# Ledger of designs, part 192: peptides against a protein of PDB entry 9GMZ

Target 1, 343 residues: chain A of PDB entry 9GMZ
Amino acid sequence: TGFPLELLTRPATERLAYFENYTVAHPRLKEVYEILMRTIAEPAGASFIFVYGASGVGKTTLRLRVEQKLTELALPKLESDRARVPVVGIEAIAPESRYFNWKEYYTRALITLEEPLIDHKFDYGVRGISRDNFGKINVESKVVAPALRRALENALIHRHPDVFFVDEAQHFGKVASGYKLQDQLDCLKSLANMTGILHCLLGTYELLTFRNLSGQLSRRSVDIHFRRYCADSPEDVQAFKSVLLTFQQHLPLAETPNLVDHWEYFYERTLGCIGTLKDWLKRVLSDALDREATTITLKDLQKRALSVAQCQKMFKEIQEGERQLSETEADVQNLRSALGLGA

## One batch from the design tools (peptide; made by RFdiffusion4, then SolubleMPNN)

Design b2_p20_8_s1 (from b2_p20_8, 8 letters changed)
Fold by OpenDDE base, seed 2:
Structure b2_p20_8_s1 (fold): chain B 343 residues (1-343), chain A 20 residues (1-20)
Amino acid sequence: as target 1 above (343 residues)
Amino acid sequence: SLPPVPLPEKPLPLTPTQLP
C-alpha cells in the first residue's frame, strides 16, 4: 500500500512531513531492532550496549523506534508508577575543546529526564537546579559538574529508565590522549554502575577505538553491528531494491517514480546506507514539491546526489571500520584455537 | 527479474503516540 492518495490535495509541507516520518522496516533495521530490544529486556548483567555502523546506516532511526516502543510498553506501568521514565535519549556533542564537556552532558541528560508533564517532580538535592513554571529544568551557571553528576545519578535511580541512549557516542573518543579517553569511559562505567541503568552508545565505527581501550568493558558490554547492505551479497542487493520499491510507493507524487531501475546508481551514491538514501530522496522530494512536479526524474536525483569524492571518503571510513571488526572476529577465532576449542 | 518483494510495509509500528 502506497501513500494515502489524499496527500496529493494537501500542502507541500504535509506531503514532505509524511515522507520524513515514514520509515521502511528494512531487514537490517529489523534485525538490529530485535537484538537491541531483547538485550534491553534481558541485559544479562551487561551495563553497556554498543551499536556501531556506517554514518547514515540508520542508527538514529533505530534509537527513535526503540524509544517509542519502550514508551508504549511502559504506558500501563506509568499509570501506577508516575515517577518512572521508560527511556532517556541524548546526542553527544562534539567537544569544541580537547576536553569533553561533562557539565553540558549532565545538564542535557537532566533536561531530557525531566519531561514537564511528569507529575512527580524530583528534588535533586542540588542548589541551583530549579524548574520553571512549565516544569522545565533550569541549571544555574554556578552548578559544577560533580553536583550535576549527583543530580543525574539521583534522577536516573528515581526515574529508573530501561535504557539510557547516547547517540553520536564517537564524540566521547575525540579527546587528545588515550588516558583521558579511559577516564571518560571509567566515568560512564561509574555512572552506569551507581545508577544500575543500562547505557546504549550508538555511533560510527570510531566507537570501536573507544570500546577497545577498556578490556574491562568487554565483560559487561554487548556489541551490535548495524551493517550496511553489500553489493556482493545477492540477498543484500534484493533488500536494497525492496527499500527503493517501498520508497517509490511512499513518495507523495502524482506519478510513481521508477527508483528500482536505477538501483546501482542509488547504491553507488549511498554505499548501501538507508539513512543516506532517505535523506537524498527527501531533498529530491522537497525540490519536486517546490516545482509542483508530478514525479521525480533521474536529473532531479543527480542534482541532489552526494559527489563521487564524498562517496569515496565515506567508503574508506566504512572499509576501515569493517576491517577492524574482521580483525576482532579473527582474534576470537585465534583465541578459540589456542584454547583447543574447535572452530 | 522478479519484482523485489515489497518489504512488509508495516514500518516498525511508529504509532505516533501523539501525547494527548
Scores: peptide ipSAE 0.021, ipTM 0.453, DockQ to the pose 0.082; fails the geometry check
Fold by OpenDDE base, seed 5:
Structure b2_p20_8_s1 (fold): chain B 343 residues (1-343), chain A 20 residues (1-20)
Amino acid sequence: as target 1 above (343 residues)
Amino acid sequence: SLPPVPLPEKPLPLTPTQLP
């Protein structure tokens, strides 16, 4: 089934919004979604979930869909427990300085956790944290990071989310030394332990550096690899073509564009990353709607494609991440063999 | 950073991928 045909008579803004909100349930997204939902429901003593994969693989889409589903599942309980927040999700910001800004992190977390729609106002016991007339959290500049941490710990305990999401979590690692990276992980571990709240860190393959530095986190962490589609796998190529067919049917244009016949070009410029593909198609759709075009052409695609140089850079980053994972898998097998556990 | 898309009050279902 394609897009609703009534969209062809709607404003360009509604047609674009339809495609922006449209999510293809592709095999890798479904797999990772199911694993993540199961792990959140049954953490089995885990304090951390690491979700790693290529930039543009679809991690933000995964997060938003899980947040939505957790919210839906919690609605019946939220009627009786008005203090509860089902899920909290933030994006980690790349520091402008050589140091991660914990004050900003705690402030963003508090603002997100204490959304105005929460009827039960919590007193943080911290001077300079208040709610405005709209119920939005305001943090005065004088409030120091340790006070914000205590406020966040108390808020997380009282709101008791099923999971705390941190997107772009590789930004915790953008510190001048590996020692400081360990300190950041120990700080996050302490926050998870003090609150009893499960943390899910989503990021690029740079997140593997975090996982490997904390042998103590490994005992209480679950790893989820969000893989791209690989052109050397017939099944992955078929899945990628199926995604193109689905997007082709859901572009709200008068004439259905032929995307599938150009699958190799789409693969070349996305590296099998569906988020990159969707963002490319959004740009091309926006241009087509601005021109009142009936369809999308190969020339329209070429105009908004990533450059070969961008793709080469992204591919090098992917290859390094995939290599590190393959080495880790081999090390696990070697360890099992050395322990006399069958491979 | 994509602006935080306010979670629509109604869940948008995941659309199944159709095989060619």
Scores: peptide ipSAE 0.008, ipTM 0.451, DockQ to the pose 0.022
Fold by OpenDDE base, seed 3:
Structure b2_p20_8_s1 (fold): chain B 343 residues (1-343), chain A 20 residues (1-20)
Amino acid sequence: as target 1 above (343 residues)
Amino acid sequence: SLPPVPLPEKPLPLTPTQLP
């Protein structure tokens, strides 16, 4: 089953939008989705979920799928409780300074939580937080971070989302000192504790440094490793080829391109990261649609591929993250063996 | 509102057990 053939008669924008919105249910995405959904439903006293993995593995796709599913599951309750928001999701921004901008974080969280379409408007009790005539939140420049925090705490309590997602959460770690990193963790921990809202931080392997600094968060956190596909695993290679075959069938072009025969080249330039693969194919599809091309060629792929230097940099970052996890797993196994618990 | 992301295609065309 491929793309709807009717798309071939539609504008390039609709054809591109189809592919952008298309999601392959690849094995790692399904596994992490099932673990994450179960953990959100039964947090067992956890205040945090850490989802970490390579850049471009598909963490944002995972988040969006979970947000959609939580919204669908909440619909019957939202009819009776119009104040409730089922899920809130933000992307953390890289700080322009050596300091994380908490004021911006709280403002973005409030804007996302308090959508104009929510019937039940909340009064924050904070001067300089208002709604415009369209119901959009406006935060005046004079409002300080502690006041925005109190407003967010009250909004989170009132809206009671099942989870608060923070994508690109490694950006919390981009601070000048380890002490400030601990303070940021303590701030997030305090927000989760004060609101009773489960926080899910999604990020790169840089999130492990953030996780490891808080020995107290480790007792109240669940870790989810979103792995890439590895070329040394025959099963992972087959899964990766299957993803290529699926994308091949869902590129809205007149002639189906042969992607599977080039699987090694796709692997070399994506490192087994399906998000990186999708973004690459999206760029190539956009170029093909602009040229009114019937198919995609190897030359079209090469034109939009990541450089070898980019792939080498990304691979070093992945290897360091995978090494840190393997060392942690070995330490756990050594501890279990020393305790007489066995493997 | 994020546009509804189409439901993931559950069956992959190739199973991990199938050699291409």
Scores: peptide ipSAE 0.029, ipTM 0.568, DockQ to the pose 0.036; fails the geometry check
Fold by OpenDDE base, seed 1:
Structure b2_p20_8_s1 (fold): chain B 343 residues (1-343), chain A 20 residues (1-20)
Amino acid sequence: as target 1 above (343 residues)
Amino acid sequence: SLPPVPLPEKPLPLTPTQLP
């Protein structure tokens, strides 16, 4: 089934919002979703989950879908335990300096954890943290990072989420020295251990550098690779074409564009990343709606495509990440072979 | 291959009072 045909009579803003809010449950998203949901349900003593993959592969969409599902599953329990929050999700900010802003991180985590609609008032035990008349958390500028950490630890213990999500987690790695990077990992590890809350870090392949520096986290972490679609796999090509077919059916235009016939061009300019594809189609749809166009043409696609230079840069970053993972997989196989565990 | 199933992109509200 395509988009609701009634959208063709609606304002351009509603038509665009329909497509923006439309998510395709493509095979890689479903696979990673099932692995992540299972790992959250049965962490087996893990304190961390690492979800890594290309920029624009769909990690934020995955997070939002898991947050939605965990919230839905928790609703019956929230009736009896009004203090509980089922899930917390934040985005790590890129540091403006060579130092990660822990004060900002803790503040954002507290604000996100303490939704105004939670009837159960919590005392953080920290001066300069208050609720406004709307129940929103206010943190005074004088509150120092160690005090905010204690407030967050207490809030996480009290609210007891099933998981704490940190999106764009590669930003933890953007520090001046390897020692400071280890201190940051130890800081996160300490937060997870002190609260008993499972942490899920989502990020680009730059997250692997962060992951590899903590040999001790290896025993207490689960790794999930969110792969792109690869053009050398017939199954991946068919999945990518199926995504294009689904998107063309859900573009709220009078004439359905034939995106599938241009699948190679879509692949060239997205590298098999569905988030990149969706964002491209959003830009093209916006332009088409502004022109009151009945359909999308190849010329419209070309106008909003990533440049070849952008694609080459992104592809180099992907290849380096995929290479590092392939080397790790080969090292595991070599170790197994050396141990006399047959391949 | 069958087309992928659509999913909602927005999370559900934490409280029933945020439901329209």
Scores: peptide ipSAE 0.016, ipTM 0.420, DockQ to the pose 0.033

Design b2_p20_8_s2 (from b2_p20_8, 7 letters changed)
Fold by OpenDDE base, seed 3:
Structure b2_p20_8_s2 (fold): chain B 343 residues (1-343), chain A 20 residues (1-20)
Amino acid sequence: as target 1 above (343 residues)
Amino acid sequence: PLPPVPLPKKPLPLTPTQLP
């Protein structure tokens, strides 16, 4: 069963929106989703969850699906507890300077946590934090980072989210010195410990460098590797082809394009990353709808593909991350052997 | 309410008849 055929009579905007909102429950997404949901429900004293994987693997899709599910599960309780927020999610911004902007981080976190839809207001205990007439949080420029931290700590305690998501969390690692990176880790650790709120950091393999700098975070963290599909695995190839088949059936076009026959080309230009694949197909669909085309051709795909040079760069970054993880797995085996636990 | 993001649909298995 494909897309609703009624979409063929609908405006291009509705057809595009259908595909944009469509999510394939591919095996890796399902696996990571189930692990993440379980870990959020039963953190077992963990303060951090690290979700790492290739750029475009689908981490943002994972986050949004977990946020949706946590919200749905919390709805019955939110009727009685109007102060509660079930989940909060922000994106970490790459620092323009050699210093991470904690003031901006705390401000954005507080604004996101204190959305206008929350009826229950509390005092932040900080001068220069107010709500406008629409209930939106306003932070005056005079408010300093330590005061914003206290306001966020109080807000997190009061709103008690099941998890605090930070997307693009590798940006915490983009600082000029290892010492400053340790201070950032200690700051995040302190925030999680003082609030009792589980933090989930999602990022690229660059997040591993950040994770590995604190042996104290490692003791209270759960790691989730969001793997891409690998062409050397027959199972992964079959899963990738099944994703292509599903997408081709859910492109709201008069004629179903044959994407599956071009699976190698799709793999070459996505590196097995389903987010990259979806974004590519969205661009191609948009172009096809703008031309009132009945289908998608190979030429349409080629026009919107990532360049070989882009794919080669992305692949090197992936290989380095996968290598670091494989070395870590070997180190665990070596440690177990050295401890007499057997391999 | 954010429009319900459609639940992840399971990828359809390739049927042998659709294998070239």
Scores: peptide ipSAE 0.019, ipTM 0.508, DockQ to the pose 0.035
Fold by OpenDDE base, seed 2:
Structure b2_p20_8_s2 (fold): chain B 343 residues (1-343), chain A 20 residues (1-20)
Amino acid sequence: as target 1 above (343 residues)
Amino acid sequence: PLPPVPLPKKPLPLTPTQLP
């Protein structure tokens, strides 16, 4: 099944939007999606889920698909419980300073949680938080971070989402000292405990620093590794080629480009990261549509590829993350062996 | 060069659920 052929008569904007909205159900995305959905349904006393993996592996795509599915599953219950929000998702902002902006975090979380279309409006009990005529939350500049935290705690309790997503969560770790990072983790842990809301932190391998800093978080967290495809695995290479074939069929061009025959070049310039691949193909598709081209060529691909230097940098960051995980797995095996538990 | 892995026989579908 390819793209709808009617798209060939549509404006370039609609053709591009089709491809942007298209998602490939690749094996790693499906696996992590199933684990994440099961963990959200049955957290087994966990307060946190950590989803970590390479930049451009597809974590944001995973989040959006889980948010969509949780919303769909909640629709029948929302008819009876008009106060409920099924899911809330924010992106953590990189701090401009050595300090994480908790005021901005709480404000963004409140704005995202409090959709204008929610019939049941909640009073936060905090002066300087209001709704406009469209029901949008407005936070006055005088409102301090502790008051915004109380407002968010009350809103999370009242709206009772199945999960609170924080994308780019490695940005919590961009603090000048390990002590301040621990305080931030304790703050998040306190928010999860006070509200009873499961938190899911999505990010790069820099999230592994959060696992190592709090032996108490490890007891109440579930770890999900979103792996890239590895060229040394025949199964992973086959899955990556399957993704290329699927994208090839879903590029809204008059002539189907041959992406699969170039799989090694696509792998070299994406490191097995499907988000990186999709973003590359979006840029190439945009250029092709702007030229009214019937297809894309290897030259079009080369024009929009990441440089070898960019790929080498990204690969070093991936190797360091994969190494840290391998060491942690070895530490677990060593602990089991030391306890007289067979491997 | 990695050994030639056979071409996938089937695309990996996720239909874009167009939200209505």
Scores: peptide ipSAE 0.019, ipTM 0.514, DockQ to the pose 0.088
Fold by OpenDDE base, seed 1:
Structure b2_p20_8_s2 (fold): chain B 343 residues (1-343), chain A 20 residues (1-20)
Amino acid sequence: as target 1 above (343 residues)
Amino acid sequence: PLPPVPLPKKPLPLTPTQLP
């Protein structure tokens, strides 16, 4: 089953939007989705979930799919509890300064949690937080970070989401060296503890540095590795080819391009990251639609590919992250072996 | 191998107008 053939008679904007909104349920995405959904349902006293993996592996797609599913599952309960929000998700901003902007973080979290559609107006008990005539939260510039934190704590307690998502969570670690990084972790830990809300931090392998600095979070966190596809695994290569075949069938073009025959080139320029692959194909599709082309060629792919230098940089970052995880897994195995727990 | 099953498209954010 490919794209709806009627799209070929539709505007280029509708054709592009079809592909943009199309998500492939690839094996790694499905696996991590099932683990994450299970962990949210049964956190077993965890206050944090860490989801880490390569840039462009598909973490944002995972988050959005989980948010959708949690919303669907909560709908019957939302009829009886109109104050409840099933899930809240924000993206951490890369800080412009050497200091994490907690004020901006709390403001964005409040705005996201307090969607205008919630009939129950909550008073945050904080002067300078108001709702406009459309129910949108307005935060006055005079409101200080500690007051915004209290407002967010109260909102999280009142709305009681099943999980609080923070995407691009590696940005917490970029500004803080040493003690300041611990203080940021303690702030997040305190927010989770005070509200009783499970937090899920999604990020790159840079999130591991943040995770490892908090030995205390280790007892109250679940780790989920969102792996890329590896070319040394026949199963991973087969899965990657199957993703290419699926995208090939869902490109709204008159002639189906043969992407699968070029799988090695796609692998070379995506490092097995499906998000990177989708974004590449989106750029190429946009160019093809602008030219009213019937198909895409290898030359069209080459024009929008990441450079070899970009791929080499990304690959070094991936290898370092995978190495750190492999060392941690080996250390656990060595510890088990040293304890006389057979491998 | 069977192609991975497409995930259902994101529903449009439930605009309150689509509550029946």
Scores: peptide ipSAE 0.021, ipTM 0.445, DockQ to the pose 0.032
Fold by OpenDDE base, seed 4:
Structure b2_p20_8_s2 (fold): chain B 343 residues (1-343), chain A 20 residues (1-20)
Amino acid sequence: as target 1 above (343 residues)
Amino acid sequence: PLPPVPLPKKPLPLTPTQLP
């Protein structure tokens, strides 16, 4: 159990790449993965899946694992259906302006759908969309968002992915007025309806604002809460310590650092978010490899830790999201009680 | 030979957590 010992004789770049590509199958990741895979296989008329949780909980890792698994499961079918893409995943970018850049969103989605290695280059039927000599899509500045939308709709219909992932989807909500957020949701709903493609939006607790805006989306959406580990739960503390133990065994260093003995400090600076933990350890490992160090010290950890002020800010954002979910659960119970649906 | 299906980037190994 641990990293391949041969890595100790390999370049620092290979040692770092090993850890970057390493993923701990922690209980919350496994649970959410199983729910998400089941929901994608049997959407039951859902058009949307919402995956929400703290920043740094591991949503991008979840997405990449589901993308991998869907691709593996599709391989036998992809031999016969060369037009099929099993899954599409993009990251939403924070708008530089007061408006979400739909043109940039559609462009990135099109680029992701048409990776250079896909046989049968699709003709989008849109002037100003071209491919370079390497098969990379180029979209001219003159191409307007409605034309890119039609190109994306056609590409999604032709490629028929089992799911379309949008990571950092809270960025759709960063529009200064409630009216603009509804228009964006209606735009996404229309894209899902026109293509028949299931959309999975992954984001922070800011994504809960989308659930509250449309009683029609709620009837056609599945919600998945990716919880952090909580220090008030003995089971969650044991799971968090187990993650630390697993990471310490998979740091490609000559001497295994004792991370578990510092579990409280790791919890304080990650808030129980495994992605935040991994990113921290990655930074510290990089620094250790640059110095040809045999191990990681507490001083090395402290040098790359989030500040207390950063952790306090992140914790307030988490508490507000967890509160909103708890209120929603209470409202469901109150509604059930009021309907005479006993416990 | 069928061109390689674009495998998502290098299969990230999923390692189960070890109990302390």
Scores: peptide ipSAE 0.032, ipTM 0.581, DockQ to the pose 0.020; fails the geometry check

